Peptides against a protein of PDB entry 4N78. Designs and how they scored, part 70

Target 1, 186 residues: chain A of PDB entry 4N78
Amino acid sequence: HFQVICRLLGYQGIAVVMEELLKVVKSLLQGTILQYVKTLMEVMPKICRLPRHEYGSPGILEFFHHQLKDIVEYAELKTVCFQNLREVGNAILFCLLIEQSLSLEEVCDLLHAAPFQNILPRVHVKEGERLDAKMKRLESKYAPLHLVPLIERLGTPQQIAIAREGDLLTKERLCCGLSMFEVILT
Target 2, 155 residues: chain B of PDB entry 4N78
Amino acid sequence: MAELQMLLEEEIPGGRRALFDSYTNLERVADYCENNYIQSADKQRALEETKAYTTQSLASVAYLINTLANNVLQMLDIQASQLRRMESSINHISQTVDIHKEKVARREIGILTTNKNTSRTHKIIAPANLERPVRYIRKPIDYTILDDIGHGVKW

## One batch from the design tools (peptide; made by RFdiffusion4, then SolubleMPNN)

Design b2_p13_2_s3 (from b2_p13_2, 7 letters changed)
Fold by OpenDDE base, seed 2:
Structure b2_p13_2_s3 (fold): chain B 186 residues (1-186), chain C 155 residues (1-155), chain A 13 residues (1-13)
Amino acid sequence: as target 1 above (186 residues)
Amino acid sequence: as target 2 above (155 residues)
Amino acid sequence: MYLPMFEEGMKKR
C-alpha cells in the first residue's frame, strides 16, 4: 500500500502530505497533549515516598493505586489523550513507512537506470577471473546503452538538453544522502 | 504551406472535375461510336475508329486518375509531416514542463529532508587484547535463606 | 553525494 501511495503522490504529493502531518502532530502536541500533561503534573502527588518493603507487593500496589487514584480515574486520559497519542504515533509510523517505501522505489529506479548511465554493478569475481577483464567486458557490453552520449551524437540540441536534465534527475535521489524521517523526529 | 494549399484548393478539386468531365465525355464518345457503326457503310473502318477512341479514352482516364492519386498522396505526405512536427513540438514542451515540475517538487520535498548523519561508524577498534570472557560462574541462588522470612502457615 | 536539487529546498528551511 505504501509503495502505491509513493508512486501516486510522487515527491510533490509526499511533501504535501508530510507537511500536513507535521502540522497535525504539532497541533496535537502543543495543544491537547500538552494540556493533559500539565493537568497530570498538577494532579500528581508532590510527595510520593516509597512505601516500606514490609507492606509486600500487594500493599505497595494498593498504596500506589491510592496515590494515583485521581490519575487513574481521569477518564479523559483514556478517551482523549491516548487517542491523540495514537494519532501522533500513527502519523510518525506513516512517515517512516512512506520514507522506507520511497527509498525502495528510488533504489529500484537507480538500479534500473544504472546500465544507461554507465554505472556498473560491482561484479562478483569468481576465483581465477581477472576483475579488470570482467569490468572491461561489462563496459563494452553496456556502452551502446549509454543514453546521454547516444543522444548527444544523434539527437537535436533540445533532445540533448532534455536528456542531460533527465540524467541528472535520475541520478539525484533522496536515498543517496537525505532523510526525511530525521526531520520529522526533530 | 503554399504547396499544400495549392493541392487542397486547386490541384485536387481540379483533378476531380476533370475526371468527372471525362466521364461525361466518354458517354458522348460511346454514343458517337455506336451511331457511327450503325450508319456507316464501311463497318470495318467504323470499328477501327471505335477501337482508337476507346484506347484514347482509357488512356486519358488512366492519366487523370494517376495524376489525382499522386496529388492526394502528396497532400497526405505533407500533412503527415506537419503532424509529426507538431507532435515533436508538443512532446518537447511536455518534457520541459515535466522536468520543471519535477525540479519544483524536489525543492519542496527537500525542505523536509536533512543530511543523513552517516554516523561515523566508529571503527570499533577491536580492543587488541581480547579480554577472555570471564567465565560467568552462575552461583546457584540458595532460596532457602528466605524460608524463615514470612507468616507462612506451616502446614 | 551532492544533491543540489534537494539542497536548494533545505536551505529554505
Scores: peptide ipSAE 0.312, ipTM 0.813, DockQ to the pose 0.728
Fold by OpenDDE base, seed 4:
Structure b2_p13_2_s3 (fold): chain B 186 residues (1-186), chain C 155 residues (1-155), chain A 13 residues (1-13)
Amino acid sequence: as target 1 above (186 residues)
Amino acid sequence: as target 2 above (155 residues)
Amino acid sequence: MYLPMFEEGMKKR
């Protein structure tokens, strides 16, 4: 589904959706979640020391349960705050999955375009084959498919310009070095 | 353009009219030949005259049809060429627009991007003790688990 | 890899 969404939205659509999601997340974080966090900070025990290990895990758990009783019993925390956090989490996950899907699409595009752009795949040399010979063979095989040189030779100036721009657009992809998800986390 | 216009407005309609007139003339010739044959004492001569008129008439019609057909074909060729040129122009414009849109889109999405921090993968110094590779059983990520999470956003 | 088309957008943030 995310792959289809990426294909349908394209860069423009993804940008718009991501911007809106960021706004929503920001609103949730700065609004409701912040208010709950402030409230939680007020009800948090001022001094919560680690109980002695001698009480064992159950005793320690009971201790913390008692110390956090007011927080655990805060009904709005469970219903509203956790829901908002879930929404934020969903938004983050959505962004992550969109970016991953987009990256996959971009990689596929790059791979498909590679033969036309004089990008040779990493040649696995079988034992005994000369790497150079295999590379030359591949270069020779794909040389006729090089689109930009072909159009430069046969095309009109306008076609050449479009081909060059298209080639550049094909080569430059987000997956080559950019991340949206890191911006969202920030 | 002038040639196409001439074909459409003058040559083809003119050819059609000529063909129609030829039909009328053929009828007259037929009537003449019939009457001539009936009235002629020399039936053989009348028949030969009829054959001559028929041959001439058929040749004339064939010529008219051929001329008209050639004009129509020429018209179609010109139109096809015009359409191809138009298509080429439209394609060029379309491609230019698409490239522009893509550039704009890339700028917009670029606002939301940062350089991937190539976390300097600290050379995980493989601890000297080769702990037996725990066979990472790739459990297929059941994406259906995410289906339940998405229903909570009441827009 | 330098991605100028995207980086133009990055500079506008």
Scores: peptide ipSAE 0.307, ipTM 0.808, DockQ to the pose 0.708
Fold by OpenDDE base, seed 3:
Structure b2_p13_2_s3 (fold): chain B 186 residues (1-186), chain C 155 residues (1-155), chain A 13 residues (1-13)
Amino acid sequence: as target 1 above (186 residues)
Amino acid sequence: as target 2 above (155 residues)
Amino acid sequence: MYLPMFEEGMKKR
C-alpha cells in the first residue's frame, strides 16, 4: 500500500501529506499531550528513588507501579492521552514507511536506468581473465544503450536538452544522501 | 500549406469529377459500340473498332485513377507529416512541463529532508549508590483539573 | 552525493 501511495503522490504529494502530518503531530504534542504531561508532572512523586536491586526485577517493577498507581489508574490518561500518543506514533510510523517505500522505488529506478547511463556493475572475473578487459568488453557491449550520447548524436537541440535534464533527474534521488525521517524526529 | 490546399480544394475534387464524367462517357461509348456491332454488315471490323475504343477507354480511366490516387497519397503524406510535427511539438511541451513540475516537487520535498546521519542514543547510566526506597504516602489526587482537557473520548 | 534540486529546498527550512 505504501508503495502505491508513493507512486500516486510523487514527491509533491508526499511533501504535502508529510507537512500536514507534522502539523497534526505538533498540534497534538503542544496541545492535549503537553497539558496532560504538565498535570502529571504536578502530581508526580517528588521523591522517587531507585529501589535496591535485592528486590529483583518484579519487586522493582511493583515498587514503581505502586509509586505511579494514581497516575496509571487515571482513566482519562488511557482514553485521551494514550490515544493522542497512538496517533502521534501512527503518524511517525507512516512517515517512516513512506520514506522506506520511496527509497525502494528510487533504488529500482536507479538500477533500471544504470545501463542507459553508463553505470555498470563490477563483474566477476574467472581465473585467467583480466578484470579490465572484461569490463571493457562489457562497456562496449552496452555503449549503444547510452541514451544521452545517442540523443546528442541523433536528436534535435530540444530533445538533447530534455534528455540531459531527464538524465539528471534520474540520477538525483533522495536515497543517495538525504533522509526525511530524521527531520520528522526533530 | 498551399500545396495541400490545392490538392484538397482543386486537384482531388477535379479528379473525382473527371472520373465521374469518364464513367458517363464510357456508357455512351458502350452504347455506341453495341449499336455499331448490331448494325454493321462487317462484324469483324465492328469488333476491332470496339476493341480499339475499349483499349482507349481503359487507358483513359487508368490514367485518371492513377492521377487521382497519386494526388490522394500526396495529400495523405502531407497531412501525416503535419500531424507528426504537431505531435512532436506537443510532446516537447508536455515533457518540458513535466520536468518543471518535477523540479518544483523536489524543492518542496527537499524542505523536509536532511543529510543522512546516525543518531546517537543517550546512554542510561545506573547510579553508583543504591538508595533505600522511601516509603510513599499515598495522597488523593484531584483529577477534575483535567476535565476540560482533551477530545472527551469515553470508552 | 550532492543533490542540488533537493538541497535548494533544505535552505528554505
Scores: peptide ipSAE 0.304, ipTM 0.810, DockQ to the pose 0.533
Fold by OpenDDE base, seed 5:
Structure b2_p13_2_s3 (fold): chain B 186 residues (1-186), chain C 155 residues (1-155), chain A 13 residues (1-13)
Amino acid sequence: as target 1 above (186 residues)
Amino acid sequence: as target 2 above (155 residues)
Amino acid sequence: MYLPMFEEGMKKR
């Protein structure tokens, strides 16, 4: 589904969606969540010392449950605050999955374009074969497919310009060195 | 443009009119030949004259039809060429616009991007116990998994 | 890898 979304939206659509999600997340964090956090801080025990280890895990749990009773019983925390946090989480996950899907799509595009751009994969050399000979054979095999040189030879100036720009657009992808998700996390 | 206009406005209509006129002329020739044959004492001569006129008339009509047909074909070729040029122009504009839109889109999404932090090469702390080198069998990367992903041609 | 088309956007941020 995310792959389809990426294909449908393209860079423009993804940018718009991501920007809107960031706004939503910002609004949730700076608004409702912040307010709840402030409220929680107000009701938080001022002094919460670690209970003695002699009480064991159950006793310690009961102690903290008692100390945090007001927080645990805060109904709006479960219904509103947790929902908002879920929304934030979903937004973050959405962004992550979109970026991953986009990266996959971009890698596929790069791979598909590679033979036409004189980008050859590293070939496996069997025992007794020379890498150079195999690479030369591969280069010769795909040489007629080199689009930009072909158009430069046969095309009009306008076609050449478009081909060069298209080649550049094909080569430059986000997956080559950029991350959106890291921006979302900051 | 001038040639196409001449074909459309003058040559083809003129050719059609000429064919119509030729019909009238053929009728006259036929009448003449019929009368000549009836009135002539030398039927053989009259027949030969009729054959000559018939041949001439057929040749003239054939010429007119051929000329008209060639003019129509020429007209169609010019129009086809114009359409191809127009198509090429439209395609060029379309591609230019698409490239521009893509550049704009990339700038927009670029606002939301940062450089991938090259993972600081964690100092590979060599484990103290050199486990026996597990022979790394290089499995060839199966790229077929990507065949269904992307805008490219399925190989 | 230098990605100028995207980096132009980054500079605007």
Scores: peptide ipSAE 0.310, ipTM 0.812, DockQ to the pose 0.737

Design b2_p13_2_s4 (from b2_p13_2, 6 letters changed)
Fold by OpenDDE base, seed 3:
Structure b2_p13_2_s4 (fold): chain B 186 residues (1-186), chain C 155 residues (1-155), chain A 13 residues (1-13)
Amino acid sequence: as target 1 above (186 residues)
Amino acid sequence: as target 2 above (155 residues)
Amino acid sequence: MYLPVFEEGMKER
């Protein structure tokens, strides 16, 4: 589903969706969540020390339960605060999955374009064969597929300009060095 | 453009008219040959004359058809060339617009991106002062407080 | 890898 969304929206659509999601997340964080956090901080015990291990797990649990009684009994925490946190979490997860899906698509595009851009994979060399000779043969085999040089030789100035721009746009992808998710986490 | 206009407005219509006129003339020639053959005392001579007229008529029609066909072909070639030029222009504009749109889109999404930095793993700094264990006075645990918390099976 | 078209957007921050 995320792959389809990425294909449908493209860079422009993804940007718009991400911006809107960030606004929603910001609104949730600065609004309702912040208010609940402030309230929770007010009811939080000022001093909560670790109980002695001698009290055992049940005693320690009871201690913390007692210390957090006001928080646990806060009904709006489950209904409103946790729901808002779920929404934020879903938004973050959505952004992550979109970026991952986009990266996969970009890698596929780069891979498909590679033969036309003089980007050749490293070839497996059998025993007794020289890698250099094999690579040279491969280069010679795919040389006619190099799009930009071909158009530069046969095309009009306008076609050459378009081919160069297209080649540049094909090579430049977010997955090559940029991350959206890191921005979202900030 | 002038050549195409001449072909469309003058040469091809003129050729079609000439061919139509030729048809009318051929009908008259045929009538003449038929009447001449019927009225002539020398049937052999009349037949030879008919053959001559037929040959001449066929040659004339062939010439008219060939001329018209060549003009039509020339017209089509010119039109095809014009269409190719128009297509090329449209494609160029379309590609230019697409490239521009792509650049704009990339700039917009770029606003939402940052360089992939190897996140410096924040060293978890252990708190320097281990809090001294505070003596906890055991109060009786009321487990009924937990009855409403969790998916516990109410027996 | 330098991505100039994307990086132009980054400068607007």
Scores: peptide ipSAE 0.266, ipTM 0.807, DockQ to the pose 0.587
Fold by OpenDDE base, seed 1:
Structure b2_p13_2_s4 (fold): chain B 186 residues (1-186), chain C 155 residues (1-155), chain A 13 residues (1-13)
Amino acid sequence: as target 1 above (186 residues)
Amino acid sequence: as target 2 above (155 residues)
Amino acid sequence: MYLPVFEEGMKER
């Protein structure tokens, strides 16, 4: 599903969605969640010491239940605060999954474009074969597929300009060194 | 453009008219040949004249058809070339727009990106105050206390 | 890898 979303939205659509999600997350964090956290901090016991182990598990549980009674009985915590936290969590996960899906798509695009851009994979050389000879063969094999040089030779000036720009845009991908998710975490 | 206009407005219509006129002329020639053959005392000579006129007429029509056909082909070639040029121009514009849109999109998403930080494993700084290990006296948990709560087989 | 088109967006931040 995320792959389809990435394909449908493209860079522009993803940017818009991410911006809106960030706004929503910010609103949730600075608004409702912050207020609930402040309220919880006010009702939280200032000193919560571990009871003696001599009280046993039931006694310890009862002790903590009593100490946290005001928090546990805060009905809005379960209904509103936790829901908002879930929404924030879902938004973060969504962003992560979108970035991962986008990265996969970009890698695939790069791999598909590679033969046309004079980017050759490192060939695993079996024991006894010369790497250089294999690479030369590969270079020779894919040389006719180099798009930009072909267009430079056969195309109009306008076509050459477009081909160069297209080549640049094909090579430049977010997965090469940029992260959206890191921005979301900050 | 001037050549195409001449073909469309003058040469092709003119050729069509000429071909139509040739049809009417052929009819007149046929009538003449028929009458000449009937009225002539020398039938052999009249026949030879008819053959000559027929050959000339066919040659003339063939020439007119060929000329018209060539003009039509030329017209079509010019139009095809114009369409190809137009298509090329539209494609170039479209590609330019697409490139621009892509650049804009990349700028927009770029605002939301940062350089990938090689996550230096934050050394979990062990809190300096090692809370003294509370000597966990492992009292053996007597699990037999739970024997009465579960549907387990009382041995 | 230098990504100039994306980096232009970063500068606007």
Scores: peptide ipSAE 0.268, ipTM 0.807, DockQ to the pose 0.659
Fold by OpenDDE base, seed 5:
Structure b2_p13_2_s4 (fold): chain B 186 residues (1-186), chain C 155 residues (1-155), chain A 13 residues (1-13)
Amino acid sequence: as target 1 above (186 residues)
Amino acid sequence: as target 2 above (155 residues)
Amino acid sequence: MYLPVFEEGMKER
């Protein structure tokens, strides 16, 4: 589904969606979640010391349950705050999955374009074969497919300009060195 | 443009008129030949004259048809060439616009991006003790271990 | 890898 979304939206659509999601997340964090956090801070015990280990895990749990009773019983925390946190989480996950899906599409595009851009895959060298000889054979095999040089030789100046720009856009992909998700996490 | 206009407005209509006129002329020639044959005492000579006129008339009509056909073909070729040029121009514009749109889109999404932190390749410190490659002994998978796991029908 | 088209957007941030 995310791949289809990426294909449908493209870079522009993805940008718009992510910007809006960031706004939503910001609004949730700075608004409702912040308010709940402030409220929780007010009801939080001022002094909460670790109980003695002698009480065991059940006793320690009961101790903290008692200390946090007011927080646990805060009904709005379960209904509103957790929902908002879920929304934030979903938004973050959505962004992550979109970026991953986009990266896959970009890699696919790069792989498909590679033979036309003089990008050769690493060739497996069998024992006794020279890597250089194989690479030269591959270069010779795919040389007629190099689009930009072909257009530069046969095309009009306008076609050459378009081909160069197209080549640049084909080579430039986010997956090559950029991350959107890191921006979202800041 | 001038050539196409001349073909459309003058040459092709003129050729069509010429063919129509030739039809009238052929009728006259036919009448003449018929009358000449009837009135002539020398039927053989009249026949030879008829053959000559018929050949000439047919040659003339064939020439007119050929000329007209060539003009029509030329017209179509010019039009086809013009359409191809127009198509090429439109395609170039379309591609330019698409490239521009793509650049804009990339700038927009670029605002939401940062450089990937290349994780400092932690120097893989080779473990000091190269554990001797434990010979992978393929132990047959004992599937009996799974006999107690699951609601499989004990036969 | 230099990604000039995307980086133009980054500079606008």
Scores: peptide ipSAE 0.282, ipTM 0.813, DockQ to the pose 0.700; fails the geometry check
Fold by OpenDDE base, seed 4:
Structure b2_p13_2_s4 (fold): chain B 186 residues (1-186), chain C 155 residues (1-155), chain A 13 residues (1-13)
Amino acid sequence: as target 1 above (186 residues)
Amino acid sequence: as target 2 above (155 residues)
Amino acid sequence: MYLPVFEEGMKER
């Protein structure tokens, strides 16, 4: 589904969606969540020390349950605050999955374009084969497919310009060094 | 454009009219030949004359058809060439627009991006002094304590 | 890898 969304929206659509999600997340964080956090901080035990290990896991759990009783019993926390946190979480996950899906699509595009752009795959050299010879053979094999040089030889100036621009846009992808998700986390 | 216009407005319509007129003329020639054959004392001569007129008429019609056909073909070729040129122009514009749109889109999404911080894998410096592993004596977890939890016994 | 088209947007942020 995310792959389809990425294909449908493209860079423009993804940008718009991400911007809107960021606004929503910001609104949730600065609004309702912040208010609940402030309230929770007020009711939080001032001193919550780790109980002695001699009480065992059940005793420790009961201790913390008692210390946090007021928080656990806060009904709005479960209904509203957690819902908002889920929304934020979903938004973050959505962004992550979109970026991952986009990266996959970009990688696929790069791989498909590679033969036409003089980008050769890493050649696995079998034992006894010369890397240089194999590379030269591959270069020779794909040389006729190099689009920009081909158009430069046969095309009009306008076609050449378009081909170069297209080539550049094909090569430049977010997955090559940029991250949206990191921006979302900041 | 002038050639195409000439073909469309003058040559092809003119050729069609010529064929129509030829039809009318052929009818007259046929009538003449029939009457001539009936009235002539020398039937052989009349027949030869009819053959001559028929041959001439067929030749003229063939010429008119050929001329018209060639003009139509020429017209179609010109139109096809024009369409190809138009298509090329449209494609060029379309590609230019697409490239522009893509650049705009990339700028927009770029606003939402940052350089991937290759987190320098902090070399986990192994602490020099391996603290002697305190022998963790695993006390066996007595799971029998959980046997009573499942039976819903309200204490 | 230098991504000039995307980086133009980054500069605008």
Scores: peptide ipSAE 0.270, ipTM 0.806, DockQ to the pose 0.689

